# Designs tried in a protein design run: peptides against a protein of PDB entry 5YCA. Part 118

Target 1, 132 residues: chain A of PDB entry 5YCA
Amino acid sequence: RSLPAERNPLYKDDTLDHTPLIPKCRAQVIEFPDGPATFVRLKCTNPESKVPHFLMRMAKDSSISATSMFRSAFPKATQEEEDLEMRWIRDNLNPIEDKRVAGLWVPPADALALAKDYSMTPFINALLEASS

## One batch from the design tools (peptide; made by RFdiffusion4, then SolubleMPNN)

Design b2_p25_5_s2 (from b2_p25_5, 11 letters changed)
Fold by OpenDDE base, seed 4:
Structure b2_p25_5_s2 (fold): chain B 132 residues (1-132), chain A 25 residues (1-25)
Amino acid sequence: as target 1 above (132 residues)
Amino acid sequence: NPAFEYAVANADAEDREALEQLAPR
């Protein structure tokens, strides 16, 4: 697979300490027909465009939205590029597709693997360690 | 989607932005 050429400059350094990001995460409860579900999010703002994007985690099983990761990491990606990456994820990571929410969701280990690919490891570590 | 419609109606600005990302399309 190939990833988009331009990456969000927020992720220029994959080796940053993630701990300062933990308090930046926030939890939100959504009442679905089958009961409440909690999501943890981390607001990530592109320092050049100033456009924010939220990285998303399901609190219950710590699944991370791979879609949110991709869109944050590659702000200029085409729909075709996103589709190709989502197909790769489906073929290689066995993602969760929950009808209640948008996107492809992957377990923590796979999220961290994607984070390495997208150069956003500190942000995913923080999101995973945040309380719900 | 009733769940998101209700949530959006009762959310602050930032929570609403997050909900818009989560909502099924």
Scores: peptide ipSAE 0.629, ipTM 0.920, DockQ to the pose 0.439
Fold by OpenDDE base, seed 5:
Structure b2_p25_5_s2 (fold): chain B 132 residues (1-132), chain A 25 residues (1-25)
Amino acid sequence: as target 1 above (132 residues)
Amino acid sequence: NPAFEYAVANADAEDREALEQLAPR
């Protein structure tokens, strides 16, 4: 598959130690009609544009928003490029689509596979290891 | 979306930014 040409410079080195990123994660509780749900987030700022984006994890089942990953990794992606990648994810990874929140959500193993594709491995490892 | 509307009303600036990402279209 084709990914966008320009990647967030934050992810230039996929081999970095993830442990320093763990304490940078934050938990947030949202009260839904069917009860509270906790999300763990990691604020990722593009060092060139200074535009932040949050990587998102559902605390309960450790599902990670593939959509958040894509948007953080490819800040100049078109809507068509995003749609193409989300379609690929639907066709290949059986993502969760929760009506309560936006995006396609994938389990940890699939998130790490995407992280390898997007060069985000340290950030996804940190997000998965962070407490809620 | 009432859940997000309530959350936004009680969130600080950064929490609100995160909520905006999570909010359904």
Scores: peptide ipSAE 0.632, ipTM 0.920, DockQ to the pose 0.442
Fold by OpenDDE base, seed 3:
Structure b2_p25_5_s2 (fold): chain B 132 residues (1-132), chain A 25 residues (1-25)
Amino acid sequence: as target 1 above (132 residues)
Amino acid sequence: NPAFEYAVANADAEDREALEQLAPR
């Protein structure tokens, strides 16, 4: 697969210590018709454009939104490039598609594999370790 | 989506931004 050429400069160094990011995460409860669900989020702001994206985790099973990761990592990606990557994820990682929320969701191990590809390992580690 | 519409109406600015990201298309 081919990933977009330009990456969010926030993710220039994949080797940074993730622990300072843990307390920056926030939990949010959403009331769905079938009951409440908690999501943990990490606000990630592109230092050039100043545009924020939230990385998202389902608190119950620690699934991470791969879609949120991709959109944060590749701010100038075309819809075609996103569709190509989401297709790759469907074919290789067996993601969860929950009708209640947008995006493709993957378990922690797969999220960390994607994080390596997108150079955002510290941010995903922090998101996974944050309390809900 | 009624669940998100209600949540958005009662959320602060940052929570609303997160909800908009999570809402199904």
Scores: peptide ipSAE 0.629, ipTM 0.919, DockQ to the pose 0.448
Fold by OpenDDE base, seed 1:
Structure b2_p25_5_s2 (fold): chain B 132 residues (1-132), chain A 25 residues (1-25)
Amino acid sequence: as target 1 above (132 residues)
Amino acid sequence: NPAFEYAVANADAEDREALEQLAPR
């Protein structure tokens, strides 16, 4: 598949140590009608544009928002490019579409596969290791 | 979304930004 041409320079090196990122993660509880749910987030700021984006994890099952990953990795992607990638994820992975929250959510193993494609492995490792 | 609207009302600036990203549209 094809991915957008320009990638967030934050992810220029996929081999970085992830451990310094772990304490930067934050947990947040949201009260839904069917009960509370905890999300873990990692703030990722594009070092050139200074625009932040949060990588998101559901604490309960460690599902990670593939949509958050894509939008962080490809800040100049068009809606069409995003739609194409999300379609690929639906066709090739096992995404969860929870009506309570936006985006496509994938299990940890699939998130790490996407992280490799997007060159953001350290950030996903940190997000998965963070406490909730 | 009521859940997010209530959460946003009681969140600081960074928490609000995260909530806005999570909210279904």
Scores: peptide ipSAE 0.631, ipTM 0.920, DockQ to the pose 0.439

Design b2_p25_5_s3 (from b2_p25_5, 11 letters changed)
Fold by OpenDDE base, seed 4:
Structure b2_p25_5_s3 (fold): chain B 132 residues (1-132), chain A 25 residues (1-25)
Amino acid sequence: as target 1 above (132 residues)
Amino acid sequence: NPAFEYAVANADEETREALLQLAPR
C-alpha cells in the first residue's frame, strides 16, 4: 500500500517515552439512549500548522479510531489516499464500525500496528494506558 | 445518523470536536 508523502512533524520520533502523554488524555461518558459509553481523547497539535487533531479510544473495548490516527498523521492526505488506506485496513486488520461514532475503529493490537506504520507509537500507547 | 448526532449533541466541547473530526469529509 501507499501512504501519503507528508507526515505530521509531531510524529517525527516513534521511540519517545509515552508516559508524559498519559495524563494529557481526557475521558467523557456519553449517555446514549441505549446506555452509556466512555470515550478517551488525546489532543495532538501539529507543531507547524498549529491545528489540533484528537486521537480517540472507546474505553470499554479499547478500540482506537483508525480514522483519527490517519487524519492526524497525514494532514495533507487526499480523500482518495484515505479511502485506499481504509480499504487496506478492512482487508488486512480487524476493524469495526459503530453507528454511534464515525470512521473505522480497530482493536489495540491493530492500532499499535498502524501506529508503527504512522510513527505514532508513543501516542497510541498513552491513549491505551490512560484511565477512563 | 441519529446516534452520531446524539453523541455530538451530548459531548463536551473537545469531545464534540473530536467526534466531528471523524465525520466523512
Scores: peptide ipSAE 0.711, ipTM 0.937, DockQ to the pose 0.817
Fold by OpenDDE base, seed 1:
Structure b2_p25_5_s3 (fold): chain B 132 residues (1-132), chain A 25 residues (1-25)
Amino acid sequence: as target 1 above (132 residues)
Amino acid sequence: NPAFEYAVANADEETREALLQLAPR
């Protein structure tokens, strides 16, 4: 498949040690009418534009927001490019749609597969290992 | 989406921003 041409320079090197990113993650419990749910966030700031994007994990099942990954990795992507990638995810991975939050969420193994494609492996490893 | 709006309304500043970043454009 094709991905957007321009990638966030934050993800230039996919081989970096992820451990320094772990303590940068933050968790919040949100109380919903049907019970509490914890979300873990990792603030990822584009070093050129200085615009932050938050990578997101649902703590309970460790699902990762594929939408957050894509939008962070490809800041200049069009809606059409995003739609194509989300369709690919639906067709090839195991996404979950949750009524409580927007976008597509994928299990850890799928998240790591996407991370490899987007050059985000250290960030996703950190997000998955963070305490909640 | 009422559930999503509820989450946004009850999140702290950064979590709110994080959730809103996932919303349809």
Scores: peptide ipSAE 0.711, ipTM 0.937, DockQ to the pose 0.827
Fold by OpenDDE base, seed 3:
Structure b2_p25_5_s3 (fold): chain B 132 residues (1-132), chain A 25 residues (1-25)
Amino acid sequence: as target 1 above (132 residues)
Amino acid sequence: NPAFEYAVANADEETREALLQLAPR
């Protein structure tokens, strides 16, 4: 697969300690017609553009939004590039779709695999370890 | 998607932004 050429400079160093990011995560319970669900978010601000992007986790099963990861990692990606990556995820990982929220979501192991590819391992580790 | 719209309508400001960032372009 071909990932976009330009990556968010926030993710220039994949070896950073993730623990300082854990308390930056925030959880919210959202009431849906069929019951409550908790989501955990981590605000990630591009140091160049100053545009924030939120990484997202479903608290119950720790599914991570692959869509949020991709869009944060590759802020200048085209829709075609995103579609290509999402197809790759469907073909090679174990994504789920949830009617309550948009995009593709992947289990923790798959999220960490993507994080390695996108150079954002500390952020995903923090998101996974955050309390909910 | 009514469920997604419901989530957006009932989320706090940052969670709403986060959810909207996931929407199809």
Scores: peptide ipSAE 0.711, ipTM 0.937, DockQ to the pose 0.826
Fold by OpenDDE base, seed 5:
Structure b2_p25_5_s3 (fold): chain B 132 residues (1-132), chain A 25 residues (1-25)
Amino acid sequence: as target 1 above (132 residues)
Amino acid sequence: NPAFEYAVANADEETREALLQLAPR
């Protein structure tokens, strides 16, 4: 697969300690007709463009939005590049689609595999460890 | 998608922004 050429400079160092990011996460319970669901978000601001993207976790099963990861990591990616990566995820990982939220979601182990590829391991570790 | 729209409508400002960022471009 071919990932986009330009990566968000926020993720220049994949070896940073994730613990300072944990208190930056925020949780919200949303009441749906079939019951409540909690989502955890981590605001990630590109230090050059100053554009924020939110990484997202479904609290109950710790599924992480692969779409949020990709769009945060690759701010200049084309739709074709995203489609290619999402296809790769479908073919190689264990994604789910949920009618309540958009995009492709993956379990924690898959999220960490993607995080390694996208150089955003500290952020995904923090998102997974955050309380809900 | 009515379920997604429901989530957006019932989310706080930042969660709404987060959810909308996942929508098709």
Scores: peptide ipSAE 0.710, ipTM 0.937, DockQ to the pose 0.818

Design b2_p25_5_s4 (from b2_p25_5, 9 letters changed)
Fold by OpenDDE base, seed 4:
Structure b2_p25_5_s4 (fold): chain B 132 residues (1-132), chain A 25 residues (1-25)
Amino acid sequence: as target 1 above (132 residues)
Amino acid sequence: NPAFDYAVANADPETREALLQLAPR
C-alpha cells in the first residue's frame, strides 16, 4: 500500500512521551435505545492549519476509529486514498463496523500498528490509557 | 443511519463534532 505524502506536522515525532496527553482526553456516555455506550475523544490540532481532528475510542472494548486516525494524520488525503487504506485495513487487520458510529474501528493492537505507520503512537497510547 | 443520527443528536457539542468528522465525505 501507499500512504499519502503529506502528513500532519503534529505527528513529526513518534517517540514523544504520551503521558501528558492522557488528561487531555474526554469521555462521554451516550444513552442509546439498547443501552449506554461511552466514547473517549482526544483533540488533535494541526499546528500549521489550526484545524482540530478528534481521535476516538469506544471505552468498553477500546476499539479505536481508524478513520479518525487516517483523517488526522493525512489532512490532504483524497477520498480515493482513504478508500484504498480502508480496504487495506479490512484485508490485513481486524476492523469492525458499528452502526452507531461511522467509519472503521480497530482493536487496540491494530490501532497501535496503524499508529506506527502514521507516526502517531503517543496519541494512541494516551487515548488507550485514558479513563472513561 | 438512524443510530448514528441518534448518537450525534445526544452528544455534547465537542463529541458531536468528533462523530461528524467520521461521517462519509
Scores: peptide ipSAE 0.707, ipTM 0.935, DockQ to the pose 0.814
Fold by OpenDDE base, seed 2:
Structure b2_p25_5_s4 (fold): chain B 132 residues (1-132), chain A 25 residues (1-25)
Amino acid sequence: as target 1 above (132 residues)
Amino acid sequence: NPAFDYAVANADPETREALLQLAPR
């Protein structure tokens, strides 16, 4: 696969300690017709554009939104590039699609694999460690 | 998607933004 050429400068260093990011995560319980579900978000602001993207986790099973990761990591990606990556994820990882939310969601191990590819490891570690 | 719309409607402002960022372009 070929990832987009330009990456969010927020993710220039994949080796940083993730622990300071943990308390920056926020959880919310959303009431659905079939019951409540908790989501955890981490606000990630591009230091150049100042545009925030939110990384998302479903608290119960710790599924991470691969869509949120990709869109945060590659703010100038085309729809074609996104589609290509989402197809790769479907073919190589273990994504789920949930009717309650949009995009592809992946289990923690897959999220960390993507994080390595996208240079987002500290952020995904923090999101996974955050309380809900 | 009614379920997704429900989530958006019941989310706080930042969670709402987060969810909307996942929507198809």
Scores: peptide ipSAE 0.709, ipTM 0.936, DockQ to the pose 0.828
Fold by OpenDDE base, seed 3:
Structure b2_p25_5_s4 (fold): chain B 132 residues (1-132), chain A 25 residues (1-25)
Amino acid sequence: as target 1 above (132 residues)
Amino acid sequence: NPAFDYAVANADPETREALLQLAPR
């Protein structure tokens, strides 16, 4: 697969300590028609464009939004590039789709594999360790 | 998607923004 050429400069260093990011996460319980579910978000602001993207986790099973990761990491990616990556994820990882929320979601191990590819490991570790 | 629309409508402002960022472009 070919990832987009330009990456969010927020993710220039994949080796940073993730622990300072943990208290930056926020949780919310949403009451759906079929019951409540908790989501955890981490606000990630591109230091050049000043545009924030939110990384998202389902609290119960710690599924992470691969869509949020990709869109945050590659702010200038085309829809075609995103579609190609999402196909790769479907073919090589273990994603789920949930009718309640958009995009592809992946289990923690898969999220960390993607995080390595996208150079955003500290942010995903923090999101996974945050309380809900 | 009615379930997604419901989630967006009932989320706080930043969670709403987060959810909308995941929608198809």
Scores: peptide ipSAE 0.708, ipTM 0.935, DockQ to the pose 0.825
Fold by OpenDDE base, seed 5:
Structure b2_p25_5_s4 (fold): chain B 132 residues (1-132), chain A 25 residues (1-25)
Amino acid sequence: as target 1 above (132 residues)
Amino acid sequence: NPAFDYAVANADPETREALLQLAPR
């Protein structure tokens, strides 16, 4: 598949220790009519543009937002490039769509596979390990 | 999407931003 040409320089080194990122994660419980749901977020700021993107996890089943990963990794991607990647995810991984939140969400193993492709492994490991 | 709107309305500022970043462009 074809990924966007420009990647967020925050993710230049996929081998970094993830443990310093764990305490930077934040959790919030949102009370829905159907019951509470906890979301964990990790603020990821592009060191060049200074624009922040949030990586997102649903705490209960550890689903990770593939949309958040893609948009953080590829800040200059077109909608067409995103659509192509989301189709690839649908065809090759095990995404879910949740009416409570936008975008595609994937289980931990799929998230780590995407993280390898996007050079985001430390950030996804931290997000998965963070308390909720 | 009323469920998504509910989440946004009940989120703190940064969670709200995080959720909105996932919305269709």
Scores: peptide ipSAE 0.706, ipTM 0.935, DockQ to the pose 0.801

Design b2_p25_6_s1 (from b2_p25_6, 13 letters changed)
Fold by OpenDDE base, seed 5:
Structure b2_p25_6_s1 (fold): chain B 132 residues (1-132), chain A 25 residues (1-25)
Amino acid sequence: as target 1 above (132 residues)
Amino acid sequence: EEEKRREEEKREEIIKEAQAKLYED
């Protein structure tokens, strides 16, 4: 597959230590019709554009929003590029369906695979290790 | 049927609001 050419400069180094990012994660309980669910979120701000995105993990099963990862990683991606990547994820990874949330959510292993592709491994590691 | 529709709309609104919170600072 082909990923967008321009990547968020926040993710310039995929080998950075993730531990300083762990305390930056925040747990949030959201009430849904069928009951509450806890999410862990990490605010990631593009240092160039100053546009923030939240990386998100569902606390219960550690599913992570692949859509938010992509949008954070590729700030200038077209909708077509996003659609193509989401289709690739559907075809090659193991996304889950959850009517409570938008976008594609994937299990931790898939999230880490995407993180490697998007050069954002430290951020996903931190998100996965943060307490809920 | 009408009541069911109203309940579904309420559910959808709650979900929408909940989803919005995922992106709030």
Scores: peptide ipSAE 0.314, ipTM 0.801, DockQ to the pose 0.960
Fold by OpenDDE base, seed 1:
Structure b2_p25_6_s1 (fold): chain B 132 residues (1-132), chain A 25 residues (1-25)
Amino acid sequence: as target 1 above (132 residues)
Amino acid sequence: EEEKRREEEKREEIIKEAQAKLYED
């Protein structure tokens, strides 16, 4: 697969300590027709553009939005590049299907694999360890 | 069937609003 050439400078160092990011996460309860669900979100701001993106985790099963990861990591990606990556995820990882949420969501192990590819490991570790 | 259609529309609206909240600051 081919990832976009330009990556969000926020993720320049994949080896940073993730623990300071844990308290930056916020839990949010959202009401759905089938009942409430809690999500954990981490606001990630591009230091150059100052545009924020939210990384998202379902609290119950710790599923992570791969789409949110991709869009945060690659702010100048084309729709074709995103489609290609999402197809790769479907073919190579274990995404879940949940009609309540938009985008492609993956289990923690897959999220960490993507985090390595996108240089987002500290942020995903923090998101996974945060309380809900 | 008309009632079922109305309930489906309400469900879709709730989901749409819920999804929007995931991305709001």
Scores: peptide ipSAE 0.319, ipTM 0.804, DockQ to the pose 0.929
Fold by OpenDDE base, seed 4:
Structure b2_p25_6_s1 (fold): chain B 132 residues (1-132), chain A 25 residues (1-25)
Amino acid sequence: as target 1 above (132 residues)
Amino acid sequence: EEEKRREEEKREEIIKEAQAKLYED
């Protein structure tokens, strides 16, 4: 697979301590037709463009939005590059289908694998450890 | 038939609105 050339400068250092990011996560209850579901969100702002993206976790099973990870990591990615990566995820990882949410969601282990590839490890660790 | 279609459409709208909250600042 081919990842986009330009990465969000927010993720310049994959080795940073993740613990300061934990309290920045926020839990949110969303009402669906079948009942409420809790999500944990972490706002990630590109320090150059000032464009924010939210990383998201389902509280119940700790599934992480891979689509949101990709869009946050690669601000200048083309739709073709995103489609290619999402196909790779579908073919090589264990995405979860949920009618309630958009994009591809993956279990924690897969999210951490992607985090390594996208240089987002501290952010995903914080998102996974945050209370819901 | 038509009732079920309307119910499904309403369900989809609710889900769409709910999803929008995930991206709300």
Scores: peptide ipSAE 0.308, ipTM 0.798, DockQ to the pose 0.937
Fold by OpenDDE base, seed 2:
Structure b2_p25_6_s1 (fold): chain B 132 residues (1-132), chain A 25 residues (1-25)
Amino acid sequence: as target 1 above (132 residues)
Amino acid sequence: EEEKRREEEKREEIIKEAQAKLYED
């Protein structure tokens, strides 16, 4: 597959220690028609554009929003590029379908695979280890 | 079923509002 050419400079180094990012994560309870659900979020700000994106984990099963990862990693990606990547994820990984949430959500192992591709490993490790 | 449709629309609105909170700072 082909990923967008330009990546968020926040993710220039995939080898950083993730532990300092853990306390930056925040748990949030959101009310849905069928009951509350807890999410863990990590605010990631592009140091050049100053535009923030939230990386998100569902606390219950630790699934991660692949869509949020892509949008954070590739700030100049076209909708077509995003669609192609989401299709690749659907065809090659194990995304879940949940009517309560937007985008594609993937299990931890798949999230880490994507994190390697997007150079986001420290951020996803922190998100997975954060308390809920 | 019109009533079922209305209930589904209400559910979708609630979900939409809930989803928006995931992106709030």
Scores: peptide ipSAE 0.310, ipTM 0.801, DockQ to the pose 0.940

Design b2_p25_6_s2 (from b2_p25_6, 14 letters changed)
Fold by OpenDDE base, seed 2:
Structure b2_p25_6_s2 (fold): chain B 132 residues (1-132), chain A 25 residues (1-25)
Amino acid sequence: as target 1 above (132 residues)
Amino acid sequence: MEEEEERKRKEEEIIEEANKKLYSD
């Protein structure tokens, strides 16, 4: 597959220690028709544009929003590029189906695979290890 | 003080937008 050419400069080094990012994560309870669910989020700000994106994890099963990862990693990506990557994820990884939430969500192992591709490993490790 | 309040409002708006994207169609 082909990923967008320009990546968020926040993710310039995939080998950084993730532990300082763990306390940056925040838990959030969201109300749904069938009851509340807890998410863990990490605010990731592009140091050049100052535009933030929130990486999201479901607290219960640690599913990660692949959509949030892609949008944070590739701030200049077109909708077509996003659609192409989401289709690739559906065809090659193990996304979950949850009617309550938007975007494409994947289990931790798949999230880490994507993190390597997007140069986001420290951020996804922190998000996965944070308490809810 | 006003600048801090404005920054906080902007952050809340971004969080709200993120939340909408989380459970929207």
Scores: peptide ipSAE 0.025, ipTM 0.506, DockQ to the pose 0.036
Fold by OpenDDE base, seed 5:
Structure b2_p25_6_s2 (fold): chain B 132 residues (1-132), chain A 25 residues (1-25)
Amino acid sequence: as target 1 above (132 residues)
Amino acid sequence: MEEEEERKRKEEEIIEEANKKLYSD
């Protein structure tokens, strides 16, 4: 598949040590109709544009928002490119069906697969290892 | 379709809420 040409310079090196990123993660409790759920979030700031994005993980099942990953990785992506990638994820990975969310939350293994594609491996590893 | 749109909205709200909290400098 084709991914957007321009990637967030934050992700220039996929081999960086993820350990320093772990303590940068924060927990967030979100209220849902069926009760609260805790998320783990990692603030990722584009060093060029200075625009931050939060990578998001559900604490309970460690599912990670593919949407957050894509938007962080590809700051200049068009809506069409995002839609195309989300469709690809639905067709090729194992997004979790959750009535509370869009459904493009993927399990850890899939998140790491996307991370490799987006050059975000250290950040996703940190997000997965962070406590809630 | 309506349910999916609602789920998408909720996901975006989560992300946006997180962003707002983190952007709160």
Scores: peptide ipSAE 0.037, ipTM 0.622, DockQ to the pose 0.149; fails the geometry check
Fold by OpenDDE base, seed 4:
Structure b2_p25_6_s2 (fold): chain B 132 residues (1-132), chain A 25 residues (1-25)
Amino acid sequence: as target 1 above (132 residues)
Amino acid sequence: MEEEEERKRKEEEIIEEANKKLYSD
């Protein structure tokens, strides 16, 4: 598949140690019609544009928002490029269906596969290891 | 040794940039 040409310079090095990022994550309880659910968030700021994106994990099953990953990794991507990638994820990975949340969510193993593709491995590792 | 130092510098840059906005929600 083809990914957008420009990547967030925050992710210039996929080999960095993720452990310093673990304590930077924050838990958040969000109320839904079916009751509260806990999420873990990691704020990722583009060093050039200073625009932040939040990477998101569901605490219960450790599902990660692939949509948030894509948008953070490729800040200049078009909606068409995002749609193409989300279709690829549906066809090649194992996204979950959760009507409560927006975007496409994937299990930890799939998130790490995407992280490698997007050069986000340290950030996703930190997000997965953070306490809820 | 130099490669490890370079990696550490890059890590510090990432952490510093994140810290600027992380606790100001």
Scores: peptide ipSAE 0.018, ipTM 0.422, DockQ to the pose 0.016
Fold by OpenDDE base, seed 3:
Structure b2_p25_6_s2 (fold): chain B 132 residues (1-132), chain A 25 residues (1-25)
Amino acid sequence: as target 1 above (132 residues)
Amino acid sequence: MEEEEERKRKEEEIIEEANKKLYSD
């Protein structure tokens, strides 16, 4: 597959130690019709644009939003590029469907696979290891 | 296509809510 050409400069080095990012994660409770659910989020700020994006993990099953990853990694991606990648994820990985958080939320192993593709490994490792 | 769009909207709502609460946690 093809990914957008320009990537968030925050992710220029995929080999960095992730442990300093763990305490930067935060838990967030969101109310849904069937009750509250806890998420873990990591604020990722583009050092050039200063625009923050939150990487998102469901605390319960550690599924991670592929959309959050993509949008953070590729700030200048077109909607078409995003749609193509999301379709690829659906067809090639193991997205989880939930009535509340339906979308392309992927299990930890898939998230780490995407992290390699997007050069986000330290950030996803930290997000997965953070407490809720 | 409609189902996919609905899934994306639900996910985006969560992400956007988090982005609005930058300093609330």
Scores: peptide ipSAE 0.045, ipTM 0.624, DockQ to the pose 0.187

